Peptides against a protein of PDB entry 3QIS. Designs and how they scored, part 231

Target 1, 334 residues: chain A of PDB entry 3QIS
Amino acid sequence: PSLELSRREFVFENVKFRQLQKEKFQISNNGQVPCHFSFIPKLNDSQYCKPWLRAEPFEGYLEPNETVDISLDVYVSKDSVTILNSGEDKIEDILVLHLDRGKDYFLTISGNYLPSCFGTSLEALCRMKRPIREVPVTKLIDLEEDSFLEKEKSLLQMVPLDEGASERPLQVPKEIWLLVDHLFKYACHQEDLFQTPGMQEELQQIIDCLDTSIPETIPGSNHSVAEALLIFLEALPEPVICYELYQRCLDSAYDPRICRQVISQLPRCHRNVFRYLMAFLRELLKFSEYNSVNANMIATLFTSLLLRPPPNLMARQTPSDRQRAIQFLLGFLL

## One batch from the design tools (peptide; made by RFdiffusion4, then SolubleMPNN)

Design b2_p22_8_s2 (from b2_p22_8, 13 letters changed)
Fold by OpenDDE base, seed 2:
Structure b2_p22_8_s2 (fold): chain B 334 residues (1-334), chain A 22 residues (1-22)
Amino acid sequence: as target 1 above (334 residues)
Amino acid sequence: SAEEEEFKKMREELKKIIEELR
């Protein structure tokens, strides 16, 4: 079997979080026999591509002189955003298009990723006084390393070093402040807030706005701004309630005094974000007659975002664990 | 409430800082 490929080199410029890019090429059976094609893993790889890449179709049959279009789709989800933000991974891959009893054809994938405040740690964002697109990638790496060390010191209750007044971290990320302050000003009376989905185009505009500027007003509908807050919390590499405290939150879920003690043990930035969000959500609940928001709905929605099980326990979360996690948050909303 | 005043305080303090960063 033999194939002709219309293209073998693909460049994905300015790849962004949650923005799908597509590049297409054709494969043609220029042989005299039917052929089966498939994308196959390289040596030592478990998958034929990186998590942010896919081929569609990834396999198929071609009759002699048949042609098929293959789409190469680049999509950075919450699962790839953090490693791309840090520069640990890059928009580079090699795909192996295999023919059964035939040749291997190599496809080169290249491009550039544009960092996002989505998928960046709370610690790094508290240190980041400029939009992420203004921060050199080398400085992003330093901020993540420094933030990891600061988190460990905070968990150990080590005395904060007297960092000079110029280098003092923000109490909460500016991005969270901007989202919450917008919702507080404009969305408290919004019917079906957090129940109506946002517009995908508006979500992309909000992400781009937060990555590139410090706006006075966030673009888009209240629903899109509300969903952007949910996406932000979901994309965090570590949830607002650190993984180390997950089990203790479940164990304390029915004791409000112990719940408050557990929250007091969070790293400073995580604790501030948690308190700020809970205070906002309590304010939002005062407008329940207008926004149709209730404590059970909010607790259910935000529990999956704020109090995520550690990756090793995620597959084992029981309905009882979920109910305890909801009860934990309810103790801060009522 | 004390929690409402904490929210208001945090919002106002962060507003000043963010306005200085613009």
Scores: peptide ipSAE 0.454, ipTM 0.935, DockQ to the pose 0.887
Fold by OpenDDE base, seed 4:
Structure b2_p22_8_s2 (fold): chain B 334 residues (1-334), chain A 22 residues (1-22)
Amino acid sequence: as target 1 above (334 residues)
Amino acid sequence: SAEEEEFKKMREELKKIIEELR
């Protein structure tokens, strides 16, 4: 069996978080026998492609003289955004298109990624006084390393970080402040806030706006700004409540005094973001007659974002664990 | 509440800082 490929080199320029890009090519059976094709893993890989790439179809049959279109889809989700922001991964891959009883065909994937404040750590963002697209990639790496060291110091030392002559970190990321301040000013009376989805085009504009500027006003509807806040919280490499405190939050869920003590043990930036969000959500609940928002809805929605199970426990979350997690958050909303 | 005053304070302090960063 043999194939003809219309193209073997693919370039994905300016890849962004949550922005789908597609490149298409054709494969043709120029042989006299039916062919089965499949994308196969390289010798040391578990998957045929990186997590941000897919082929559609990834396998199939071709009759003699049959042609099929294959789509190569590049999509950076919450699962790939952090490693691309740090430069640990890149928009580069090699795909192996295998023919049963035939030869392999190699496809080269290349391109560039544009960093996002989405999927960046709270620690790094608290140090980032400029939009992320203005920050050199080398400086992003330094900010993540320095931020990790401060997080570890904040967990180990209940001592206030010495106010050394280094640029004082922001109390919360400017991006979170911008989103929450917009919602507080303009969305408190918004009917069905956090219940109505945003528009995908507006979400992309909001992400691009926060990545490239410090806007006076966030573009898009209140629903899109509200969803952008949810996406931001979901995309955090570590949730607002650090994974190490997850079980303690569940164990304390029915004791409001212990819950507050657990939150006091968060790293400074995480603790500030948690308090700021809870304070905003309590303000939003005062307008429940206008915005249809209630404490149970908000607790249910935000618990999955703020209090995520550690990766090793995700598969074991019980309905009881979920209810305890909701109860924990309710103790800060009521 | 003390928590409402904390929110207001945080919002106003961060507003000044962010306005200086523009």
Scores: peptide ipSAE 0.437, ipTM 0.932, DockQ to the pose 0.901
Fold by OpenDDE base, seed 1:
Structure b2_p22_8_s2 (fold): chain B 334 residues (1-334), chain A 22 residues (1-22)
Amino acid sequence: as target 1 above (334 residues)
Amino acid sequence: SAEEEEFKKMREELKKIIEELR
């Protein structure tokens, strides 16, 4: 069996968080026999491609002189955004298109990723006084490393960092403030807030706006701005409630005093973000007659974002654990 | 409420900081 490929080299320029890029190529059976093709893992890999890449179809059957279009889809989700922001991973891969009883065909994937404030740690963003696209990638890496060390110190020492006035971190990321301040100003009376999805194009504009500027106004509908806040919280490498406190939040869920003590033990940035979000959500609940938002809806929605189980426990989350997590947040909304 | 004043205070403090960053 033999295949002809219309293209073997693919360049994905300016790859962004949640922005789908597609490149297509054709494969043709130029042989005299039917053939089966598949994308196969390299010798040391479990998957045929990196998590941000997909081939569609990834396998198929071709009659003699048959041609099929294959789409190479590049999509950076929450699962890949952090490692791409840090430069730990890159927009580079090699795909192996295997022909049964034939040869392998190698496809080269290359490109560049544009960093996002989405998927960046709260600690790094608190240190980031400029839009992320203005920050050199080398400095972004340094900020993430420094932020990890400061998170650990903050967890261990409870000491207010008496850092000198010029390098003081923001109390909360500017991106969170911008989103929340917009929602507070313009969305308190928005019917079905956090219930109606945003527009994908508007979400991309919001992300690009926050990555490149410090806007006076966020573009898009209130629904898109609300969803952008949810996406931001979901994409955090470490959730607003740190994984180390997850079990303690569940254990304390029915004791409001212990719940407040657990939150007081969060790293400074995480604690400030949590308090700011809860304060905003309590304000939003005052407009429930206009926005149809209630405490149970908000607690249910934000619990999955703010209080994520550690990766090692995700597969074991019980309905009881989820109810405790919801109850924990309800104690800050009521 | 005390909670309203806390939110307002946080918002106004952060606003000043962000306006200085523009």
Scores: peptide ipSAE 0.442, ipTM 0.933, DockQ to the pose 0.824
Fold by OpenDDE base, seed 3:
Structure b2_p22_8_s2 (fold): chain B 334 residues (1-334), chain A 22 residues (1-22)
Amino acid sequence: as target 1 above (334 residues)
Amino acid sequence: SAEEEEFKKMREELKKIIEELR
């Protein structure tokens, strides 16, 4: 069997978080026998492509002289955004199109990624006084490394870090402040806040706005700004409540005094973000008659975002653990 | 409440810092 491919090189320019890009090519059976094709993993890979790439169809059957269109879809989700922001991964891949009892055909994927404040650590964002796309990539790497080292020091040192002469980090990321301040000003009376989805185009505009500027006003509806906050919290490489404290939050869920003590042990930026969000949500609950928001709904929604199980425990989360996690957050909303 | 005052204070402090970054 043999195939003819219309194209073998693909370039995805200016790839962004949550923005789908598509490139298409044709494969034709120029042989005299039917053939089955599939994308196959390389020798050391578990998957035929990187997590941000998909082929559609990824397998199929071609009769003699049959042609099929294949779409190569590039989509950076929350699962790929962090490794692309750090430059640990890049918009580069090689796909192996295998023909049963035939040859392998290699496809080259290349391109560039545009960094996002979404999927960047709270520690790095607290040091980032400019929009992420104004920050040189070399400085982003340094900020992430320094952020990791300060997080480790803050977890190990019960002593306040000496406020050395380095540029003082922000108490919370400017991006979180912008989102929450907008919602506090404009969305307290918004019916069905956090219950109605935003518009995908508005979400993209909000992301691009936060990545490129320090806006006076966030574009889009209150629903889109609210969903952008949820997406931001979900995309964090480490949740607002650090993985190291997850079990202690569950164990303390029915003791408000111990809950407050657990939160006091968070890294400074995480603790500040947690307190800021809880204080905003308590203010939002005062307007429940207008916005239809209640403490149980908010606790249920934000628990999955703020208090994620560690990767090693994800498969073991019980309904009891989920209820304890909700109860933990309720103690800060009531 | 003390928590409402903390929120107001944090919001006002961050507002000044962000306005200086523009």
Scores: peptide ipSAE 0.442, ipTM 0.933, DockQ to the pose 0.900

Design b2_p22_8_s3 (from b2_p22_8, 11 letters changed)
Fold by OpenDDE base, seed 4:
Structure b2_p22_8_s3 (fold): chain B 334 residues (1-334), chain A 22 residues (1-22)
Amino acid sequence: as target 1 above (334 residues)
Amino acid sequence: SAEEEEFKKMREELKEEIEKLR
């Protein structure tokens, strides 16, 4: 069997978080026999492509003189955003299109990624005084390293951060402040807030706005701004409640005093974000007659975002654990 | 409430920090 490929080199320029890009090519069976094609892993790879790439179809049959269109889809989800923001991974891959009883065909994927405040650590964002697109990638790496060291110090030492460091971190990321301050000002009376989905185009505009500027007003509907906050919290490499405290939150869920003590042990930035979000959500609950928001809905929604199970426990979360996690957040909303 | 005053205080402090970045 043999194939003809219309293209073998693909460039994905300006790849962004949650922005789908597609490139298409054709494969044609120029042989006299039916062939089966598949994308196969390279030597030592578990997958035929990186997590941000997909081929559709990834396998199939071609009759003699048949042609099929293959889509190469680039999509940076929450699972790839952090490693692309740090430059640990890049928009580069090689795909191997295999023919059964035939030869391999190599496809080259290249491009560039534009960093996002989504998927960046709370610690780094507290140090980041400019929009992420204005920050050199080298400085982003330094900010993440410094942030890790301060997180560890804040977990080990109940010592106040020495006020003498030349650039005091923000109490919370500017991006979280912008989202929450907008929602507080404009969305408290919004019917079905956090229940109605945002528009995908508006979500992209909000993400781009936060990545490139410090806006006076966030673009889009209140629903899109609310969903952008949820996406931001979901995309955090570490949840607002650090993984190390997950089990202690569950164990304390019915003791409000112990719950507050557990939160007091969070890193400063995480603790500030948690308190700020809970304070906002308590204010939002006062407008329940207008926004249809209640404590159980909010606790259920935000529990999955703020109090994620550690990766090693994700597959083991019981309905009881979920209920304890909800109860833990309810103790800060009521 | 004490919680309302805490949230107001947090918003004002954060606003002042972010407005310096504009």
Scores: peptide ipSAE 0.585, ipTM 0.954, DockQ to the pose 0.726
Fold by OpenDDE base, seed 5:
Structure b2_p22_8_s3 (fold): chain B 334 residues (1-334), chain A 22 residues (1-22)
Amino acid sequence: as target 1 above (334 residues)
Amino acid sequence: SAEEEEFKKMREELKEEIEKLR
């Protein structure tokens, strides 16, 4: 069996978080026998491609002289954004198109990724006083390493923030402040806030705006700005409530005094973000007659974002654990 | 409320920090 490929090299320029890019090529059976094709893992890989890449179809049959279109889809989700922001991963891959009882065909994927404040740690963003697209990639790596070391020092209660030598970190990431301050000013009376989805084009404009500038006003509808805040919180590599405190939050869910003590143990940036968000959400609840927002809806929505189970426990989360997690947040909203 | 004043204070402090970055 033999195939002809219309193209073998693919370049994805300026790949961004949540922006789908597609490249297409054709495969043709130029042989005299039916062919089965499949994308197969390389020798050391568990998957045929990196998490941000997909082939469609990834397998199929071709009769003699049949041609099929294959789409190569590049999409950076919350699952790939952090490793691409750090430069640990890159927009580079090799796909192996295997032909049953035939040869392998190699496809080269290349391109560049544009970093996002989405999927960047709270600690790094508190140090990042410029839009992420203005920050050199080398300095992003240093900010992430320094962020990890400060998280560890803060959790260990070891060293007071050395107030002396480096520029003081922001109390809260500028991106969170921009989103929340916009919502507080313009969205408190917005009907169905956090219930109506945003527009995808507006979400992309908001992401690009936060990645490239410090805007006076965020573009888009209040619904798009509200959804952008949810996407931001969901994309955090470490949730606002650190994984190390997850079980303690569940265990304390019915004791408001212990809940406040657990939050006091968060790293400074995480604690500030949590308090700021809870204070905003309590203000938003005062406008419930206008915005249709209630404490149970908000607690249910934000629990999955702020109080995520550790990756090793995700598959074991019980309905009781979810209810405790909701109850924990309700104690800060009521 | 004391919580409203805390939120207002935090919002104003953060505004001053971010306006210096523009």
Scores: peptide ipSAE 0.602, ipTM 0.956, DockQ to the pose 0.805
Fold by OpenDDE base, seed 1:
Structure b2_p22_8_s3 (fold): chain B 334 residues (1-334), chain A 22 residues (1-22)
Amino acid sequence: as target 1 above (334 residues)
Amino acid sequence: SAEEEEFKKMREELKEEIEKLR
């Protein structure tokens, strides 16, 4: 069996968080026998492609002289954004299109990723006084390394070094402030806030706006700005409540005094973000007659974003654990 | 309320920090 491929080299320029790119190519059976094709893992790989790449269809059967279109879809989710922001991963892959009882065909995937404030740590963003697209990639790596060291110092209650006033981190990432300040100004009376989805095009505009500028106003509807805040919190490499405190939050969920003590032990950036978000959400709840937002809805929604189980416990989360996590947040909303 | 004043204070402090970056 043999295949003809219309293209073997694919370049995905300016790949962005949550922006789907598609490249198509054709495969044709130029043989005289039917053939089965599949994308196969390389030696030592578990998957035929990186997590941000997909082939559709990834397998199929072709009669003689049959042609099929294959889509190569590049999509950077929350699961790939952090490693692409750091440059640990890149928009490069090799796909192996295997023909049963035939030869392998290699496809080269290349391109460039544009870093996002989405999927960047709170500590790095607190140090990042410019939009992420203005920050040299080398400096992003340094900021991530420094952010890790500062998180550890904060957890150890080490006295902050007298950082010169010019290098002082922001109390909260500018991106979080921009989103929350917009919602507070314009969305407190928005019916079905956090319940109605945003528009995908508006979400992309919001992400691009935060990655490239410090805007006076966030573009898009209040629903899109609200969803962008949820996406931001979901995409954090570490949740606003650090993984190390997850179990203690569950254990304390019915004691409001212990809950406050647990939050006081968060790293400075995480603690500030948590307090700022809870203060905003309490203000939003005062407008419940207009926005249809209630404490149970908000606690249920934000629990999955703010209080994620550690990766090793994710598969073991019980309904009881979820209820405790919700109860923990309710103690800050009521 | 005391909570409103706390949230207002946080917003104003953050606004002043971010406006210096523009």
Scores: peptide ipSAE 0.597, ipTM 0.956, DockQ to the pose 0.705
Fold by OpenDDE base, seed 3:
Structure b2_p22_8_s3 (fold): chain B 334 residues (1-334), chain A 22 residues (1-22)
Amino acid sequence: as target 1 above (334 residues)
Amino acid sequence: SAEEEEFKKMREELKEEIEKLR
C-alpha cells in the first residue's frame, strides 16, 4: 500500500490560549489495494501528538483511488497553557502517519506561541508590572524561577533575606485587580452573574486585552468578564489555595478560627488574592436581590477553582471532601 | 467590618500602584 499526501509541513503562527487553529491536508490511496491509516506514537511517546494538537480523523480506511481530508487542530487549553508560557513546551511536533503493512509518513508541525497571563503563576504575575506580551521571554523564565524560590521560602517561614534591589511585587496581580475592580464597579447588580455564560469572542478579546495592555475598562459584557475571572482562576498552575494546604483546609472546614489560621500560612500573593476575592464575593452577596447570587452557589462554584485537590489526590476526592471544601469557603462568605 | 476595611484599603493601594504603571 502507498499514500500520496498533499502537504507534510504545517506552520501555526501566533497560537494563543483558547484560540482554535486548523490546517487541512489530503491523503490519497494511489495504490491498488485498500489500506488502513493511523497516527501512531513515536517510540518513547504515549500519544500520537502533544496535548495541544489533534488530528481528525486520526485513523481510517481508504479504498483504491479514495481521498480523505485530515484536519490538524491546534488548541491550547488550561492543561497546556503553563508549559507553553514557560517555554518548557513549544509549538513543534512530528506526527507519524502509519500505513498498515506500508510505510510511515512524517508530518512536521511548527509555529510560535504567544504567552498569556492566563496559566502564569500568581507569584510571577505579582512581579510582572507590564503586560505579559511586553515582557521578554528570558525575563519570564527568570520571574518564574524567582517566584518559585520566593514561594518555597514563604511556605518554609524562612526569614525574608534582605530584599535586594528587586522591585517590590504587587500585592495582587494587576490582571486579577482589573477583572475584580470591573466586576465590583459594573456587575454588582448584574442579574445571573456567574450563572450566565460569556460570549467566546468577548472572552478572547478580554484575554488579548489583559495580555497586551493595562486597560482603563475591560471590553465585553459583565458575564464575559465574570467568566474570564473563572477561566483565569482555573488556568492557574497552582490554585489560589496552594496544594500544600488542601488537606488542612478540609480538616479545619467546621472551625472558622482554624480556617483563618490556615489562610494566614499561604504565600503572601496567594493570601492577598484569596482575601481580595472573598471580600469581593461578600460584597456581591449584599446585592443578592439584584444579581441572584447566593453563598451556596458561589461557594460551590469557587471551591473547584480555588481549592483543587493535589494531583496525587484528584482520583480520590470523596463527596465528603467536596462538602468540606465548600464548607471551608462558606466560612469566608458568611 | 474589619474585612471590608481591608478590602477597601487593598483596592485603593492596588489602584494607586496600577495607575503608576499606565
Scores: peptide ipSAE 0.606, ipTM 0.957, DockQ to the pose 0.881

